# Peptides against a protein of PDB entry 7BDX: the designs that were tried, part 289

Target 1, 212 residues: chain A of PDB entry 7BDX
Amino acid sequence: EMGAAACTLLWGVSSSEEVVKAILGGDKALKFFSITGQTMESFVKSLDGDVQELDSDESQFVFALAGIVTNVAAIACGREFLVNSSRVLLDTILQLLGDLKPGQCTKLKVLMLMSLYNVSINLKGLKYISESPGFIPLLWWLLSDPDAEVCLHVLRLVQSVVLEPEVFSKSASEFRSSLPLQRILAMSKSRNPRLQTAAQELLEDLRTLEHN

## One batch from the design tools (peptide; made by RFdiffusion4, then SolubleMPNN)

Design b2_p27_2_s2 (from b2_p27_2, 11 letters changed)
Fold by OpenDDE base, seed 1:
Structure b2_p27_2_s2 (fold): chain B 212 residues (1-212), chain C 212 residues (1-212), chain A 27 residues (1-27)
Amino acid sequence: as target 1 above (212 residues)
Amino acid sequence: as target 1 above (212 residues)
Amino acid sequence: MEELLKKQEEEIEENRKLTEEIGEEVR
């Protein structure tokens, strides 16, 4: 209980760039983010079937952790830290996204996807994430989620890959061969305007790549 | 473990006034500080005799909590919050200081005393603390501590009482009748220069009050 | 490149807002 409360407060204040800098400037950041991954992993492993105890202290704790990672990744020095010094955490986030079923822990997925997207703004981060084994299959697995918000953040991450030639060239063949085009097309017709726009933009970006 | 790490980071960043404002501006502050008192109390109650597991995760957690309270009390809005909205926490801190033996949990005592001192800068806070039942006996109990740093912070708190006429007048009779003058005189001869100075200043302040 | 960077920064800001919204719901 107390830990969750403290972590929640830390999450809230980490919305400030100066707070993130303060966290990273200290000597405790590495330990914290190391334990973060383990804690998130433990939570996901403890999930029994479709039972989502969203209102539990443990869930709140993990949400806060994911929120902190997202806020850290929102700034340049935070991205640099994660990519250089906390790669295991990034690996863990990718793993957890694969372990969660479609429709399971939607809000947590969104937070984790947001963190990955933020990291992807760092070229080294984007390279690292995209070169992770099973990355492309993972994206398609996540796009099978019925939740529009999850899908939106997956599409944004895919767009980050597509728009970076150094990254896309390495996975272009696999990407093209496995692309769930029908799913993305369906999303471009979604009633959710954000999802609709993201899907449409991605389709346009993909078309541009075919002509080059 | 994770909770302690998160709380430690929160402690570190709470050194910033802006972070304290952010904590207090949120809707979670009341809950956090409510649980804080309970957690500290639970820890102190769990202490078995002279065994001080200073290096335990639990100890670190409680130190961080006390540090956060201290940092909150270091600014005007934080003092106002504690005095108006978290009086139970102040009561708990006073209680815990009484429950700890001389020489026991020295660092925790120092942090708690620092928080009380910071609160005492708020006149309403000083009034509240000084009017707490058993306050004067508690001060003398704490001054029996062999630790110079504990004694230093007690003397500073005593000085806050002595220098505020509205407060001192209410307890002057009890104060004068129970004052451990010999102990304070001994402290004024301490090899610790900070303790020496604080004791000497207090003695001078007390002499001034006798002439008025 | 500048346009892309601007878009990315806007999306980061949107993510910040969403993070806060999720926080309000879960915290």
Scores: peptide ipSAE 0.287, ipTM 0.848, DockQ to the pose 0.277; fails the geometry check
Fold by OpenDDE base, seed 4:
Structure b2_p27_2_s2 (fold): chain B 212 residues (1-212), chain C 212 residues (1-212), chain A 27 residues (1-27)
Amino acid sequence: as target 1 above (212 residues)
Amino acid sequence: as target 1 above (212 residues)
Amino acid sequence: MEELLKKQEEEIEENRKLTEEIGEEVR
């Protein structure tokens, strides 16, 4: 209970850039983010065994951790920290996104996807994420999610890859061969305006790349 | 482990006034500080049974909690919050300071004493603390501590009481009758300059009050 | 490049808002 409460408060205040800088400026950041990954991993691994109530202290703890990571990644120095010093956490997030089934822990997926998107703004981060084993299949796995918000954030992450020529060139063949074009086209006709826009923009980006 | 790490980070960033405002501006502050008191109490109660390693996660957790309370009490709105909405926590801190033996958990005592001192800057807080049952005996119990830093912070808290006429008048008789004058005089001759100064200042304040 | 950066910044801010919204729902 106390741990979850503390993490929740830390999540709330981490919305501030100055707070993120303060978190990272200390000597405890490395340990914290190391344990963060382990904690998130332990939680997701426990889901296949016991129906953990989404409202449990542990669930709230993991949400807060994912939120903190997202807020850290929202600023330049936070992205740099994650990319240089917390790659294991990035690996964990990628793994967890793969371990979760479609429709499972949707809000957690959204937070984790937002964190990855924020990291992807750092070119080194984007390279690291995109070069992770199974990254392209993971994107398509995530796009199979019935939740529009999950799909939205996947599309944004895909767009980050597509819009960076140096990164896209390395995976272009696999990307083009496995692209769930029909799914993305369906999303471009979604009643969800945010999803619709993201899908349309991605399709436009892809068309531009095929002509070059 | 994760809870302690989160609490430690929260402690670190709570040194900022803006972070404290953010913590208190949320709807979770009440619950957090309620649990804080309970957690600290549970820890201290556990000490008489099992030799808890001072380096345990639980110990670090309690240190961080005490540090957060201290940082909250360091700002005006934080003091007001504690005085109005977290009196149980203040009661807990007072109780824990009494439950700990001389030399036991010195650093925790220091943090708790600093929190009470910070609260005492608020007149309403000072009134609440000083009117707590056994407050005067508690001060003398704490002054019996062999640790100079504990004694220093006790002297500062005593000084806060002495320097506020409205508060001092209510306890003046008990205070004068039970004052460990010889102990304070000994502290005024301490090799520790901080303790020496605090004891000297208190003795000067007491002399001034006897002439009025 | 400037347009892309601006878009990314806007999306970060949208993510920030959504993160807080999720926080309000879960916290």
Scores: peptide ipSAE 0.289, ipTM 0.848, DockQ to the pose 0.276; fails the geometry check
Fold by OpenDDE base, seed 3:
Structure b2_p27_2_s2 (fold): chain B 212 residues (1-212), chain C 212 residues (1-212), chain A 27 residues (1-27)
Amino acid sequence: as target 1 above (212 residues)
Amino acid sequence: as target 1 above (212 residues)
Amino acid sequence: MEELLKKQEEEIEENRKLTEEIGEEVR
């Protein structure tokens, strides 16, 4: 309980850029983010066996951790830190997103995807994420989720890849061959306006790339 | 481990006034400080039986909690919050300071005493603390500590009482009758300049009160 | 490039809002 409460407070205050800088300015940041990955992994692995209630202290703790990572990644210096010093955490997030089934831990998926998107604003981060083994299959796996928010953030991450020629060129063949076009087209007709817009924009971006 | 790491980060960033405001602006502050007291109490109670290594995760967690309380109390709005909404925590800190033996958990004592001193800057806080049962005996108990830092912060707290006539008048008889004058005089001759100064100033303040 | 950066900043801000909303829901 105490750990979850402390981490929740830390999450709340980490929305401030100055707080992120303070977190990173300390000598404890590396250790914190290392343990963060381990904790998140342990939680996700525990889901397969025990029906852990989403409202457990452990769940709240992991949500807070994911939220903190997201808030850190929202800041330029935070992205740089994660990409340079906490690659293991990024690997962990990617792995966990792959381990979760469609519809499982939706909110956690959203937080983790937002963190990856934020990291993707950094070119080094985008390169690192996109070059991860199984990255493209992961995107499509995540896009199979019934949740509109999950899909939205997947589409945003895909868009980040598509909009960066240096990154996209390396993956273009695999991307084109495996693209779930029918799924994206269906999303472009979604009643969710955010999802609809994201899907439409991605389709436009893809069309632009086909004409070049 | 993760809880301790998170709390340590929260401690570090809580040195900022803006972070303290952010902590208090949330609806979670009350719960956090409630659990904080319970956690600190549990830790101190565990010391009597099991030789808990000072370097344990639990110890680090409690130090961080005490540090957070201290940093919160360093800010005017934080003092007001603690005095108005977290009196149980103040009671707990007073109790724990009484439960610890001389030389035991010196650093924790220092943090807790600093928090109380910070609270004492608020007149309501000073009144509340000083009117606590056994407050004066507690001061003398703490002043018997061999550690100069503990004694320093006790003397500062005593000075806060002495400098406030409204508070001191209520306790003056007990204070004068039980004052360990020889101990304070000895401290005024300490080789520790901070302790020496604090003891000398207190002696001067006490002399001023005798002439009035 | 400027348009992309602006869009990214807007999306980060949206993410911040959503993160806060999720926080309110799970807290």
Scores: peptide ipSAE 0.285, ipTM 0.848, DockQ to the pose 0.261; fails the geometry check
Fold by OpenDDE base, seed 2:
Structure b2_p27_2_s2 (fold): chain B 212 residues (1-212), chain C 212 residues (1-212), chain A 27 residues (1-27)
Amino acid sequence: as target 1 above (212 residues)
Amino acid sequence: as target 1 above (212 residues)
Amino acid sequence: MEELLKKQEEEIEENRKLTEEIGEEVR
C-alpha cells in the first residue's frame, strides 16, 4: 500500500522536467528502472492466474511505474538515459506488450506505448526499438486490440518507423509483406476522430513511400 | 523492494520546494501521509522482535518516509499542511520517538527530530508539538541518547520552545523542575563542536529567561 | 524535418496530457 502511494506521488511529480532531471541526476535511477522492469513483468505474469482488479494496489503501482517511464521519456535527457542506460526496461516493455492479450490491461498498454513512442523520438531509441526481435509482428499484434486508444498509439509508433528512412529501410521488406492494410483502412473509417486521423496520415505516408 | 526504491526517489526530489508544492497540491497527499505514519509505526513496533538490519528494504523505506516528511516540513506550505491536515502524523512521530530506546534507530530519530524542528518553525506547529502529552519528558528521554546527532536535534527543539514566550510560559514550571541541567552542561563540553555550540546557546537562552 | 519535429513535440504534449488523465483515473 505505502509503496503504491509513494509511487503514485512520484508519478505525479514526474510530469515536471525538473523532477525528471532530479531523478536521473541521482545515483539511484539505474536501480529504480531496473526494478521497475522486473515489477512490471511480475505483474503481467501474475495476470494469467488471478483476475487482478484494476483498482488493486499492485495495478496502481504498475500504472504509476509506466507513467513515470512515460514522463521520463518525454524529456530529451530521459530518452537518452533510457536508450543508453536502461535498455533492459525497453526490452521488458516490448515483451510485456507482446504478452498481454487484446483488451487486457488496456490502460497499461497505452502508457507503455506512449513511453515507446516518446523514446522513438530519439533516433537511437527508434532504431533500438525497431530492431528488437519480433517488433513488426508485435505492432500487428497490438493493432488487433479492440481498444481505439491502444490502436492509436500503435499507429503513431508505426508512423515513427515509416517516417524515418534509416529505420524503415531495414524493415521495409518485412513491413510490406506483413502490413495489415485492411485493418488500417478500417481504422481510417473509425468513428474515433483521433484514430481516424492517425490511420489516414499513416496511409498517406505509406503511399508516399511507395511512389519514391 | 520497488516501493523502497520509489520512496527513495521521492525523498530525493522532495528536497525541491516545487516538488513539495506539487505533492501537496494533489488530492493524494492526505492519504500518503496517513499511510506514512502507519508504516513508520509498524516498523518501530516490529523492532522489538527482529533485529532489523539497518540496510533492510523496510528500514530504507521508513528512512525515506521520514526524509520526505522532513523536506515537506522545511517548506512553509508544508508546515501548514502538516499542522492543519496531518496532526496524526505528528502525533505518531512523537510517539515513535518515545518508543525507541536510546541508541536504537538513530538515523530515523534524527530525521524525525528534524521534521519536528521544521514544524516548530510554524508557531501553530510549535504550540501543537509542545502541548502534546508528555512532550517535556520526551525531550529528556531523547536527550539521554548516547548519539550526539540525536542530542543536537533535541537541543534545537528545546531551543525552539525556550525562544517562544507563548510556548515556554505554558511549560515553564514543568520545564524548570525537570530540566536535566547537568546533562546539558555536559553537552556544552562535548568534543562535537555542533553539539557543544547548541548546548551553549541553549544555556545562554535559559539564563536570559531567568533574568527576565 | 521541422514539421516532423513539431508534430512529435505536439504528440509528446498530447501524451503528457493523456498520461495525466490516466493518472487522474487510476490514482
Scores: peptide ipSAE 0.286, ipTM 0.848, DockQ to the pose 0.261; fails the geometry check

Design b2_p27_2_s3 (from b2_p27_2, 16 letters changed)
Fold by OpenDDE base, seed 2:
Structure b2_p27_2_s3 (fold): chain B 212 residues (1-212), chain C 212 residues (1-212), chain A 27 residues (1-27)
Amino acid sequence: as target 1 above (212 residues)
Amino acid sequence: as target 1 above (212 residues)
Amino acid sequence: SSSIEEKNKELIEENRKKTQEIGAELK
């Protein structure tokens, strides 16, 4: 209980850039983000046995941790920190996104995907994520999620790759062959306007890059 | 581990007034401070059985909690919140200061005493603390502590009572009869200059109030 | 580049809002 409450408050206040700078300016940030990855991994591994209620203290704690990572990644110095000093946490987030089944822990997936998207705004972060082992298969897996919000954040991450020539040029052939284009096309016809727009924009960007 | 790390970061960032305002402006503050009291109580009660290493995750967690309370009490809105909405936490801090033996958990006592001192800057907080059951016996008990830093913070709390006529006039007879004046006089001869000064000032204040 | 930077800023802000929404739902 108390850990979850403290972490939840830390999440709330980490919405401030100055608070993120204060977290990162301390000598404790590295340890915190190291243990964060381990805690998230431990939680996800525990889900295969017991239906942990989403409202459990453990679940709330992990949501708060994912929220903190997202808020840190929302600012330039936070992205730089994660990319330079917390790569293991990024690896963990990618791994956990692969370990979670479609429809499982949707809110956690959304937070993790938002954190990865925020990191992808840094060119070094985008390179690191997109060059990660199994990244493109992971995108396929995540785009199979029944949740429109998960799919939306996956599409945004894919768009971050596509919009960066230094990254997309290396993977363009694999992306074109291994993206579920029919699934993305189906999303462009979604009743969810945010998903519809994101899928349409990505399809337009992909088509533009086919002609160049 | 993770709870202690999160709470330690929350403690660090709570040194900012804006962060304290953000904590208190949320709907989660009441729950957090309620559980804080329970957690501190549980920790102190556990000490009678096992020599919990002061370096344990639990000890570090409770230190961080006490630090957060101190930082909250350092600002006007934080004092108002504690006095109006978290009286049970103040009661818990007073109780735990009584339950801890002389020389036991010195750093925790210092943090708790600093939080009470900070609350005592609010007249309503000063009234609440000084009117608490067993407050004057508690001062006697705490002034018996071998630690000069504990004694210093007790003397500052006593001075807060003495300097407020609305509070001291009600308790003046009990304070004069039940303060360990000889112990305070011994502290005025301490080699610790901070303790020496605080004890001297308090003795001067008490003498001035005897002549009025 | 400027259009991409603006879009990135917009999407960061959307993510910030969504993060806060999720945090408000997890009471």
Scores: peptide ipSAE 0.308, ipTM 0.867, DockQ to the pose 0.247
Fold by OpenDDE base, seed 3:
Structure b2_p27_2_s3 (fold): chain B 212 residues (1-212), chain C 212 residues (1-212), chain A 27 residues (1-27)
Amino acid sequence: as target 1 above (212 residues)
Amino acid sequence: as target 1 above (212 residues)
Amino acid sequence: SSSIEEKNKELIEENRKKTQEIGAELK
């Protein structure tokens, strides 16, 4: 209870850039984000296929942790910190996104995907994420999710890769061959306007890169 | 571990007035400070006369909680919040200061005393603290502490009462009869210059009020 | 590059709002 309450308050105030700078300016940041990864991993391992109540103190704590990571990654110095000093946390987030089944822990997936997107704004972060082992299979796994918000945030992450020639050129053949293009095409016909737009824009970007 | 790390970060960032306003502007503040009191009380009850390692995660967590209360009380809106909405927490802090033996948990006592001093800057807070049952016996108990920093913060709290005529007049007879004046006089001869000054100023203030 | 930077700022702000919404729903 108390840990979850403290972490929830920390999440709320971490929406401020100055608070993120204060978190990172301290000597505690490295330890905090190291333990964050371990805590998130322990939670996902404890799910054992049961729908743990989303309202549990443990769930709220992990959501707050993922929210803090997202808010830190929203800021340039936070992205730099995560990419330089918290790579293990990024590896953990990628692994946990692979461990969770389609439709499982949707809110946590959305937070983790937003954090990865925010990190991907840093070229070094984008390189690190996209060059991670199994990244393309992970995108396939995540795009199979029935949740439109999960799929939206995956498409945004894919778009971040596609829009960066220095990154996309290294794996363009694998991306083109291993993206679920039929699934993305189905998303471009979704009634969800945000998902529809993101899928359509990505398909247009991919087509533009095929002709160049 | 993770709860203590999160709470430690929250403590660090709560040194900012804007962060305190953000904490209090949320719907979580009441619950957080309610659980804070319970957590601090549980910790003090768990000490069973053993010097629990000051470096335990539990100790660090409680220190961070006391630090957050102190930082909240440092700000006008934070004082108002504590005095209006967290009286049970103030009662808990007063009780815990009574439960701890002289020389026990010095750092926690200092943080709690600083929070009470900060609350005492609000006239309503000063009234609430000074009119608390056993307040004068508690001052005697705390002034018997061998630690100079504990004694310094107690003297500052006493000074806050003495300097407010509306509060001091209600209990002036009890204060004059029940303060350990010999102990305060001994503190005015301390080699600790901060303690010496605070004790001397308080003795001068008390003498001024005796002749009026 | 300017269009990408603007889009990134927009999407970061959208993510900030969504993060706050998720935080409010868990309250």
Scores: peptide ipSAE 0.304, ipTM 0.867, DockQ to the pose 0.246
Fold by OpenDDE base, seed 1:
Structure b2_p27_2_s3 (fold): chain B 212 residues (1-212), chain C 212 residues (1-212), chain A 27 residues (1-27)
Amino acid sequence: as target 1 above (212 residues)
Amino acid sequence: as target 1 above (212 residues)
Amino acid sequence: SSSIEEKNKELIEENRKKTQEIGAELK
């Protein structure tokens, strides 16, 4: 209870850039983000056994942790910190996205995907994520999710790769062959306008890059 | 571990007035400060059984909580919040100061005393604390502490009462009869210059008020 | 590059809003 309440407050105030700078300017940031990854991993591993209530204190704790990581990654110095000093946490987020089944922990997936997207704004972060083992298979798995918001955030992450020539040129063959293009085409026909737009833009970007 | 790390970060960033305003502007502040009191009480009650290592994660957690309360009370809106919406927490702090033996948990006592002093800057807070049952006996107990920093913060809290005519006039007889004046006089001869000054000033204030 | 940077800023701000919405839905 008390830990979840403290994390929830820390999440709320971390929406401020000045608060993120204060978190990172302290000597305690490394320890905090190291334990964050372990805590999130322990939570996801516990879900396969007991139907952990999504409204539990443990769930709230993990949501707050994922929210803090997302807010840190929303600013330039936060992205630099994660990419330089907390790569193990990025690896953990990628692993957890792979471990969760389609439709499982949708809110947590959205937070984790937003954190990865925010990190991808840094070219070094984008390279690190896109060069991660199993990244393209993971995108295929995540695009199978029934949740439109999960799929939207996956499409945005894919677009971050496609729009960066230095990254896309290395994986262009894998992206063209391994993306579920039929699934993305189905999303471009969604009644959700945000999902429809993101899927249409990505399909247009992929076509433009096929002619170059 | 993770809870203590989150509380420690929240404590660090709560040194900012804008962060305190953000904590209090959220709908979660009431719940957080309610659980804070219960957590601190549970910790102090656990000390009589096992020699809880003062460097434990539990100790760090409680120190961070007391530090957050102190930082909140350092600003006007934080004092108003505590006095209007978290009186039970103030009652808990007073109780815990009574439960702890002289020389026990010195750092926690200092943080709690600083929180009460900060609350005492608000006239409504000063009235609430000074009118609390057993307040003067508690001051006598705390002034028996062997720690000079504990005694210094108690003397400052006493001075906050003495310097407010509206409060002091109600308790002047009890203060004159029940304060350990010989102990305060001994403190005015301390080699610690901060303790010496605070004790001398309080003795001068008490003498001035005896002639009026 | 300017259009990509603007889009990135917009999407970061949308993500900020969405994180706040998720936080408000949590009890």
Scores: peptide ipSAE 0.306, ipTM 0.866, DockQ to the pose 0.231
Fold by OpenDDE base, seed 5:
Structure b2_p27_2_s3 (fold): chain B 212 residues (1-212), chain C 212 residues (1-212), chain A 27 residues (1-27)
Amino acid sequence: as target 1 above (212 residues)
Amino acid sequence: as target 1 above (212 residues)
Amino acid sequence: SSSIEEKNKELIEENRKKTQEIGAELK
């Protein structure tokens, strides 16, 4: 309980860039993000069959942790910190996104995907994520999620790769062959306007890069 | 562990007035400070005979909580919040200061005394603290502490009462009769210059108020 | 590209709003 309450307050105040800078300027940031990954991993491993109520103190704690990571990744120095000093946390987030079943922990997936997207704004972060073992299979897995918001954030992460020539040129063949293009095409016909737009833009970007 | 790490970061960033305002502007502040008191009380109750190593995760967690309370009390709206909405926490801090033996949990006592001093800057806070049952006996108990820093912060709290005529006039007779004046006089001869000065100033203030 | 930087800023801000919304729903 107390840990969840403290973490929730820390999440709320981490929406400020100055608070993120203060978090990262301390000597305790490294330890915090190391334990963050371990805590999130332990939580996901505990989910074996029981849909933990989203309202549990443990769930709230992990959501707050994922929210803090997202807010840290929202600023340039936060992205630099994560990519330089907390790669294990990025690896953990990628792993946990693979460990979770379609439709499982949707809100947590959205938070983690937003954090990865924010990291992907840094070229070094984008390289690190996209070069991660199983990244392309992970995109296929995540694009099978029944949740439109999960799929939206996956499409945005894919678009970050496609829009970066230095990253996309190395994996363009694997990306095109391993993306679920039929699913993305189905998403371009979604009734969710945000998902529809993101899928359409990505398909247009992929077509443009097919002619080059 | 994770709770202690999160709480420690929250403590660090709560040194900013804007962060304190953000903490208090949320709907979670009431719950946080309620659980804070309970957590601190549970920790102090666990200390029965074992000097918990100051370096334990639990100790660090409670230190961070006490540090957050101190930082909240350092600003006007934080003092107002504590006195209006978290009186139980103030009662808990006063109780815990009484429950701890002389020389026990010195750093925690210092943090709690700093929080009470910060609250005492608000006249409503000063009234609430000084009118608390057993406040004057508590001062006698705390001034028996072998730690000079504990004694220093107690002397500062006493000075806050003495310098406020509206508070001191109601309890002047009880204060004079129930303060360990011989101990304060001994502290005015301390080799610790901060303790020496605080004890000397308080004795001068008390003498000035004896002639009035 | 300036267009990519602008889109990145917009999507960061959208993510910030969504993060706050999720935080409000979990209360």
Scores: peptide ipSAE 0.304, ipTM 0.867, DockQ to the pose 0.261

